# Peptides against a protein of PDB entry 6GMG, part 88

Target 1, 331 residues: chain A of PDB entry 6GMG
Amino acid sequence: DSDDRVTPPAEPLDRMPDPYRPSYGRAETVVNNYIRKWQQVYSHRDGRKQQMTEEQREWLSYGCVGVTWVNSGQYPTNRLAFASFDEDRFKNELKNGRPRSGETRAEFEGRVAKESFDEEKGFQRAREVASVMNRALENAHDESAYLDNLKKELANGNDALRNEDARSPFYSALRNTPSFKERNGGNHDPSRMKAVIYSKHFWSGQDRSSSADKRKYGDPDAFRPAPGTGLVDMSRDRNIPRSPTSPGEGFVNFDYGWFGAQTEADADKTVWTHGNHYHAPNGSLGAMHVYESKFRNWSEGYSDFDRGAYVITFIPKSWNTAPDKVKQGWP

## One batch from the design tools (peptide)

Design b1_p25_2_s2 (made by RFdiffusion4, then SolubleMPNN; from b1_p25_2, 12 letters changed)
Fold by OpenDDE base, seed 5:
Parts: C-alpha cells; structure tokens; sequence
Structure b1_p25_2_s2 (fold): chain B 331 residues (1-331), chain A 25 residues (1-25)
C-alpha cells in the first residue's frame, strides 16, 4: 500500500557507508546506506560530490524503479527497448517439443517463448546500439548533427536501425530526455550527453482481452523484438502483473536494474543495481533494500516475469551515476 | 508500424518485489 511509503532521510554528504552484506552472490544494503554510497561514488556533478536531494530520495523510495529513476534522472519511459529472440528455437520447440507432465499447452507455449529469449544477446544488442549512439554524440553540438551522425554510423555498419522511421523512439529519445534540455545538463548539446542502459523485467500476458491462459502463463507472441533491429514495442506494457495460477498466488508488476555505462566487456562481470520494494520502514514491508547483482543474478529474474528488455536512455556526461567501472558492494 | 509507449505515472512506479525478497531470504 502506497500509504506506507516514506522518503528516506537525508544523509550527511561525508558519511561513509557501512559494509554491504553478501547475499547469494549479490551485495545488499538498506536504502539509507545506499544513499551514503551513492553520495560518495555516484553523486558527482562536474567532479563535485552532491548530497542526494529530497526529490532524488523520494524517487529512490519507490523501489527498484527508484534506483533507475535516481540514476537516470527521469522516470523510465522504456521507449527504446531491445531484446533478442530465437525464432527458430521457438518454432522448433513448439513443433517438436511437448508439455511436461502436468503442464498445460498454454503453459508450455509460454515457457517455450520465455526460454527463446536470450538475455545476454539482448544486453549485447543494447550495448552495441549505445556504442553507436555515443559515437554519434561525440562531436555533435546540435540535434541535427547528432541525427546525421547516427544515420551515417548505422549505414556504415549496415544496421537495420537505419530504416527506422524518423518518429521512432530510436531517433527521438535524445530530444525527449529532460536532462538534455537542462542548462546544467546537456544544454541542448548532444556531445554533453552519453547513452546509458537499464533493464526491465515484466510480464508478457498483459492483454485483458486475451485468454486467461495467456495472462496466467504468458503470451508467446507479445513483446518480441523486431528482426534486425532488436527493438521491442513496449506500448502494451502497462505494468500489469502475471495473473495468479492458484489461489493465494500473487505476482509483482515489474523489476528494474540499473547498469549505466560500464565498460566491462564480460557481461557476467557487469554489476546491476536494483531495489526490492518501496521504502516502508514503519510498514509491513519494512525498509527498502538495494542490491548490487552480477549479470547472472539479475538476468535470472523471477517467475513473475517472462520478458526482459534492455533500455537505452541518456544522461549528462557531467553526472557520475553511470561510471565506466562499478564496484560491487562496500568497501 | 509499431506504436510508441507513453510515459508512466508515479503511481505506476510503486513496486513490491515479494518474489525477489523471498528468493534472497
């Protein structure tokens, strides 16, 4: 219940965080301690540490999405999302595979679809595109120059994204980024911005007009990436959770993980930051915890979700919320 | 042609990740 949500109190700028707790390959801490770490490591604007503002703390208090929110500077719109789907595997398994014992046909199809997504390849695609965008941003001092550079880069790489409509989120994402327009942000200068990545886990079976089976076990045809581009149409994602399959069963609406702009080439060594729930220290849920997970821990997801998307957005280069290297935990 | 999603509201942002919490307990 949203009524229990509390904004974490301010932390002194120079307060060092307490050690994180190892938890199943992850590093875990309470939200207030994450704020301390954030102020020491990620808060820098133009090289100066900043105290997390009340607004930022409020954003953070919303849970996993809050981590992405505070670090990206805006609520996730998820417009520029990428995934990888193995069509051949999907078709083959549907044709030649069979439901497990006790598994319904719908459950089987949903599972096969879920398993046909490759989280690592989806992440790799997003990183590839982010790299292209960063090259396009590098020396562009207006949006027109950025777009021209982007088109040239795509053409040189023979990337299918070159055929996207001008109105596509792919081309409009930068101009629609609030921090791009801010005086202390991009100030309408693309070269002051960089591409960053976060991930969203969500449920495919969100269509209320579809069968109950799809809502319970997934919609095999929903939220597939477009061939060649890897773009996912996220327009039908309305944060609707999976429908219960048994009495008393409940599922959560989504999960968000912040990656930023890490340069670690090995996907398995990348660190993803996420939260468990909104901050409710005096409520039944308790205090919000923040996790720093390796890619395997993040990408594994939960049964609540059968889709993973990797989303590109932009932040000012002057922000340190997306450093080249992220250290897991503290110290 | 594909449709493009709209921005979400703050109300939609509230998360209770019970499954994740249970998995880590």
Amino acid sequence: as target 1 above (331 residues)
Amino acid sequence: SRAYPESLTAEEAELINKAGQEALS
Scores: peptide ipSAE 0.029, ipTM 0.681, DockQ to the pose 0.060
Fold by OpenDDE base, seed 1:
Structure b1_p25_2_s2 (fold): chain B 331 residues (1-331), chain A 25 residues (1-25)
Amino acid sequence: as target 1 above (331 residues)
Amino acid sequence: SRAYPESLTAEEAELINKAGQEALS
């Protein structure tokens, strides 16, 4: 029951975190202890440590999305999303493969589609695009200069994104970022902003007008990236969970993981921060926990989801919520 | 032409993820 959600209390600014504990190859802690770490490591504005505000604690209390929310400064809109899909692999497996014992045709097709997505390549595409955007931002002091730089970068790289419409989230994402317009944020100066990345896991079979099989086992044709650009149309993602395949079975709506702007070249060594559920210390769910996972742990996902998207947004460079290096756990 | 998603609301954030469910099991 969402009515059990509680805002975590404030933590003293100088309170140090307790040690994280191992949890299935991840570093795990209770939300209050994450707030302590956040204040010590990620809270800095213009180099000054800040206490997490009541508003930020309220955002955080929403669970996995709350981690991305508090670090990005806005609720995820998922408008600029990337993925990688191997069409040849998909076609070949459908043609030459066969259902496993006890697997239906629909289940087979859904599984093959899921397996045809490459999380690492999707992540790399997002990083590539974020890098291009950061180069375009670096010396641009107004939006016009940023857009001009972006177009030049795309032309030089012969990137298919150069053909995107001006209305595309690719070009409008910066101007639609609240922190870009804030006086203490970007102050309408692109050079004060940087691109950051988070990831969303979700279910493909969300169309209520489709077959029950697609809702149970996935829609092989849904949420595929556009060829060349890697852009995913997220307009049909309404946070609808997978349909049960057996009585009593239930699936969750989504998962969010925060990456930020880490510079680690090896994807397997990157750290992803996420939560388990909304904070309900007095309810049946209990207190919210925060996990810091390596890419393998994050990208593995769960059977609840058959899609992963990597989303680009922007934060002010004065924020330390997306440092170059992230350390897993504490100390 | 491609469609683009609308902004999500805070109400959609009321969630339980798999890690949470596993902890309760």
Scores: peptide ipSAE 0.030, ipTM 0.685, DockQ to the pose 0.062
Fold by OpenDDE base, seed 4:
Structure b1_p25_2_s2 (fold): chain B 331 residues (1-331), chain A 25 residues (1-25)
Amino acid sequence: as target 1 above (331 residues)
Amino acid sequence: SRAYPESLTAEEAELINKAGQEALS
């Protein structure tokens, strides 16, 4: 339970990591060793290596979300989320396909909906938008200039995001980022910030007022992206896990993966950093482990989840938590 | 206009994910 969570101890600033080990096609290590790597590679502020603070270690200890939390500097709000859904594929499969042997209609529809999401296109959309935002940030020294630049960029590309409300997370995300307002962060200067990406896996069937079948097998209509923008309404995501389909079965609530701002053009070569569970070295769960997975490993997800979203947030350019290149494992 | 979720609490962050569960199994 939550009472078993422990904050990992501080690691000496100059302590080098132990080698990572392969695990299911990804690089894996214990959280303490990740802290060592983080201090060597990702901790830099204004080019200077930093020891992970107690607060950061506490954030990290929360598991997969902790990895995103420590690297983004804030707990994920998931407001600016993107995905890609193939409506034609969905309709065609529902019309012409059939349930597998032993598969209920609800299970079939849920599966078809899940399979109609394109993780690569969703990721690509987020990267596209992040690129536009970064261009808008580049020479903007106040929020007004940033917003003007953003609107111009969107207009030039005939992007449907230009029609979003001014109060939309798309336009308000920067001003609502704590690090943007911090003196040692953005200091209210957009040009000191950059867009970064993380991903969340979660369950679609979270509506308690819906049918039990939707809670067990997914809600085919839930958390679909808007066709023109790719934006996903995340307002109904309450971190409710999939309902058990049999006695004793249980599912987890979510998974988070940190991408940052890698420039690798090949999606398959990008690295996603995530954790398995909260740190409980003296509890039944054991120590938290951190994984560095290729996109294929990350995007595959688990049966616990039928939705994947790619979320944009912002960090100061002075942070090195989102470098252009991420090396998998150690050394 | 679309509705957006409020900020999540730290308590909601205490998770067990599938990779962790599988490792324990």
Scores: peptide ipSAE 0.025, ipTM 0.635, DockQ to the pose 0.062
Fold by OpenDDE base, seed 3:
Structure b1_p25_2_s2 (fold): chain B 331 residues (1-331), chain A 25 residues (1-25)
Amino acid sequence: as target 1 above (331 residues)
Amino acid sequence: SRAYPESLTAEEAELINKAGQEALS
């Protein structure tokens, strides 16, 4: 029951976190302890450590999306999303592969589609684009300069994104970022902003007008990236969970993981921060827990989801919610 | 032409994810 959600209490600014505990190859802690870590590591504005505000604690309390929310400074819009899909693999497997024992044709096709997405390549594409954007931001003191720089960078790399509409999320994302317009944020100066990345896991079979099989086993044609750009049309993502395949089975709507702007070149060594559920210490769900997972653990996802998108947004460089290096756990 | 969703509301953020469910199991 969403009515059980509670905003975590304030933590003293100088309170150090308790040690995280390992959980299935990831580091885990209760939300209150994450707040302590966040204040020590990620809270800095212009180099000054900050206590997590009540508003930020409230955002965080919403669960997995709350982690991304508090660190990005806004509720995820998911408009600038990237993925990688191997069309040849998909076609080949459909043609030459066979359903497993007990697997329906629809289940087979859904599984093959899911397996045809390459999470690492999708992540790499987002990082590539974020890098291009960051270069465009560096010497731009107004949006026009940023956009000009961006187009030049894309042209130099012969990137298909150069053909996107000027009103697309790719070009409009910066101007639509609240922190870009804030005096203590970007102050309308692109050079004060940097691109950051988070990931969303969700279900492809969300079309209520489609077959029940697609809702149960996935829609093989849904949420594929556009060729060349890698952009995913997220307009049909309505946070609808997978339909049960058997009585008593239930699935959740989405998962969010925060990456930020880590510079670790090896994707497998990158750290992704995410939550399990909204904070309900007095409810049946209990306290919210925060996980810091390596890419392998994050990208593996759950059977609840058959799509993973990597989304770009922006934060002020003065924020430390997206440091170059993220240390897993505590101490 | 591509369509894009608008920003989600706080109400849409109320969730239980798989990790949470597994932790309770």
Scores: peptide ipSAE 0.027, ipTM 0.667, DockQ to the pose 0.062

Design b1_p25_2_s3 (made by RFdiffusion4, then SolubleMPNN; from b1_p25_2, 12 letters changed)
Fold by OpenDDE base, seed 4:
Structure b1_p25_2_s3 (fold): chain B 331 residues (1-331), chain A 25 residues (1-25)
Amino acid sequence: as target 1 above (331 residues)
Amino acid sequence: SSAYPSSLTAEEAQLINDAYQEALS
């Protein structure tokens, strides 16, 4: 119950962060201290530091999704999502593999499906597409020009995305971005925008009409990327958590990690920013903590989730929430 | 604090998501 959620107080603009704490290979801090870092490093609009607004602090207070929310400027819609799935591996393991001791058939199939996703390749695909989109944005001063550029880029690369419908999330993502339309944002000028990436972890077995086994152990056929494009249909993601396998067991509904627009070529060196839970300093969950994790730490995920998607959205270039280089921790 | 995420209930997350989807439509 989020009734205990509290909006973190404002932090003075000139207040420096306290040092982050190492935690399981990642840098960790309390949300208030992250706000301090955010104001020093990520808050810049047109090169000027900004105090995190009450609205932004409220968004942030929602936890893992809040980190992506405050940095992207909108609640994640997850429409333009990418993943990589090894169909051959999946089929081979189902055919030649066997359930572990005590593992049901449904549990085995769910696990095999989960293991058939390649997080690194999924991330790479999203980065590839983001790069194409950024090239299309660069000199486009209206949406029509952007779309034309995008189609040309895709054609040159013989990318299957060129065959997507004009109304698909791929082509509609920019015009559906609030900051694109804002006067102080994109102002309807694509060249003022850049593509950014975040990741979502979630559960595949969300269909209420499916078997209990799928809800408990995963739906092997759900949320697979389309061949060629890598696009994942996220329309059936309703933030429903994994079903308990035993009495008293509970799972969380999702996790979000913010990457932005880092230019680090080595995926393993990229930094992902995420939160643990909503801010409840007076509640049972306690204060929200923010983590800056390396890719391996992020992509490992939790048992609560069997799917990972890498999502593209857009922010104004004037924002510094997605810098080319992200430094882990403080100082 | 736990390192495991628990940001929103499913219902709350869906309400927020629906509101944003409607605004984009």
Scores: peptide ipSAE 0.027, ipTM 0.722, DockQ to the pose 0.189
Fold by OpenDDE base, seed 3:
Structure b1_p25_2_s3 (fold): chain B 331 residues (1-331), chain A 25 residues (1-25)
Amino acid sequence: as target 1 above (331 residues)
Amino acid sequence: SSAYPSSLTAEEAQLINDAYQEALS
């Protein structure tokens, strides 16, 4: 029912946000108020505050994906995704564990797989890679120089990513970033770009050819990170939601959280910005709300999802959508 | 409930994604 989606109106550039309200350990506000905050804090291009454009407001109106969209400058492609999976834990729990009372075998296996992912380690891997990329970008004035720097950095760290194909999402991510090619963005100069991170929550059981049990309770083998690299093949993510397990039950297809380029070393203190649903002030869902959550609140996710990926993309350094420090709420 | 994200249908999300990928190619 996206027919009820409305683009939030423009907010005056000088309009200050109203205070956010606490909500289960996170800061929450209506989308219009987030626009006000965004204009004050994140809108800066080359140091100048900007009004959120109609296009940006339209992107934002799509909900959780809209927050990542407006801040990254592009619709999420999710190609360069990382996660961490504890194979030993998974095998051990399957072997020695037992289904809970009332839990089916498929449900048990799906749950065990979900619990075998380590969100913190996945996030840390993405941050590690982003740091490597940023070092490679810093002194590179063309893509060739960037790629050479990247390979050198990976070699120095003995990182398995050095073995990735030249056309892999890892090496092609920069060239496939629209803002990199824009005159007012990177202008084809890697040193004008920086790596940023967002996260996607989604359902593993998306294969229509698989069993109904996998669609209902998860596919334990789907969307696992590759050993050594931590890369997740996201090609099979078609934004298909979890199948209902009971009549009347329904699930959402995805959630997105924006991290950007925060420098906070403690993962638990990092802030993730995300939306609840598309903006429908006159519809049944109501106005879109934006949440600024700590990592624990974000990574907890919902029962709708059994996978979390941490994705790297790029934005121009001239943008302030990914500051070193993010503060929850307002003021 | 309102706490759960409901941003796009699967079809709508796919259309947007496909359009974007096409523009990048």
Scores: peptide ipSAE 0.027, ipTM 0.724, DockQ to the pose 0.156
Fold by OpenDDE base, seed 5:
Structure b1_p25_2_s3 (fold): chain B 331 residues (1-331), chain A 25 residues (1-25)
Amino acid sequence: as target 1 above (331 residues)
Amino acid sequence: SSAYPSSLTAEEAQLINDAYQEALS
């Protein structure tokens, strides 16, 4: 019950974290201990560590989305999302593949579609675009300059994103970022902002007007990236979970993982921070836990989800919620 | 360009987290 959610108490600014616990190749800790780490490592504003505010602790308390929320400074809107889909593989497998024993046609098609997404390539595309955006931001002191720089960068790279409409989330993402407009944030100066990345796992079969099979086993045609750009239209993502396939079965609606702006070139060595559920220390779910996972552990996802998107947003450079290097666990 | 929906409410996000935990149990 959502009514059991509790905002974690404040932690002293100088309190050091307890050691994280290894958990299936991940580093895991209780939310309060993550707050301690966050204050020591990620809280810095203009070089000064900060105590996590009550508002930030409240955001964090919402679980998996809370980690992304507190670090990005806004609730995820997921408008600028990227993925990679192997159309040839999909078509080939549908044509030449066969359902497994006991697998329905719909289940087969859903699985094939899921397997046709490449999480690593999707992540790489987002990183590529974020890099382009960061170059465009670097010396731009107004939005017009940023947009001009962005278009030039895209043209130089012969990137299909150059053909996007001016109203596209790709071009509007910066202006729609609250921290960009804040006086203590970007103050309408693009050069004070940087692109950051988070990931969302979700279910493709969310169309209530579609067949029950699509809701149960996935919609093979839903949430595919546009060719060339890699952009995913997220407008149909309503946070609707997978439909049960058997009595008693239930699925979660989404998972979020925070990457930020790590510079580690090897995707497998990147660290993704995510939470399990909302903080309910006195409820049935218990205290919220935070996980720091390597990419492999994050990208594996769960059977609850058949889509993974990598989303770009922006934070002020003065924030340290997205450092170049993230160390897994503590110490 | 398609109109993107607003983000989920905090309440909706909480429900998702609840479901996630149940699925992991």
Scores: peptide ipSAE 0.028, ipTM 0.585, DockQ to the pose 0.059; fails the geometry check
Fold by OpenDDE base, seed 1:
Structure b1_p25_2_s3 (fold): chain B 331 residues (1-331), chain A 25 residues (1-25)
Amino acid sequence: as target 1 above (331 residues)
Amino acid sequence: SSAYPSSLTAEEAQLINDAYQEALS
């Protein structure tokens, strides 16, 4: 419920940010100060600094998803999602492991499943695929050329994605990106677009027809990546939070982190930008804050979530919302 | 709406996580 949500006011174009402050290994600031940084660093269109529009400020005000929204240019659809799951580890731990003291069987299985996901490998897979897509985009001036290039790249790498249906989110993602079709965006020219990455944390136990234990402790079989491709079927993700295990306990629905197109090869040195909640300066939640976290801080997640997906979308190359290098905090 | 985030602050989330991990240890 976002009844108390308020759109942050405009910031002067040339206003410099105040210093960020450390927060549990992250750089943290209030949303208005992030707008200032965004205007100085990420706002550029065709090399020209831009003031964040009212529409963009409204998008941003939605909290963690708002950061990804304003930088990607659209509300996340999460259609092209990747993860990595160690099936052998999962089976071995179920067979040879044991519940902790006081841990139920369902809780044990849910935990083991959660721990069998490898966030770093999932992220690496998304980066690999994004790289392939970027090569396919580079000199393609229509969608047909892009798709031909993509198929060729996949064939050369013997990638299982080559077997995906033409209707798959993998092949349809570009054409379904609004900014690709915009005159001031891609203008239907793939070579004007680039692949970018964001991440979503969410709960696996969302099926209301399943057992209460799965809703409380996770569904070990839900949202696993397909073998070979790493694709996650996100169609059953309805932003339903974890069910409470005790009276008064509550969990949040999701978290989003923006990576963009950083070129840093060491995953541990990459920066992820995310928000805490929707902007409610006059409400109980208070003002929205924005965090810039290293991968370790982002991928750690919260007990609210037992799944992490790494999603590919596209933005125009003329946007600077996904630079090669991201600096944590300010200055 | 489920599309509208009502997330915890990082500080609050960390406290909850710490409590959760402590309870499991």
Scores: peptide ipSAE 0.025, ipTM 0.653, DockQ to the pose 0.047

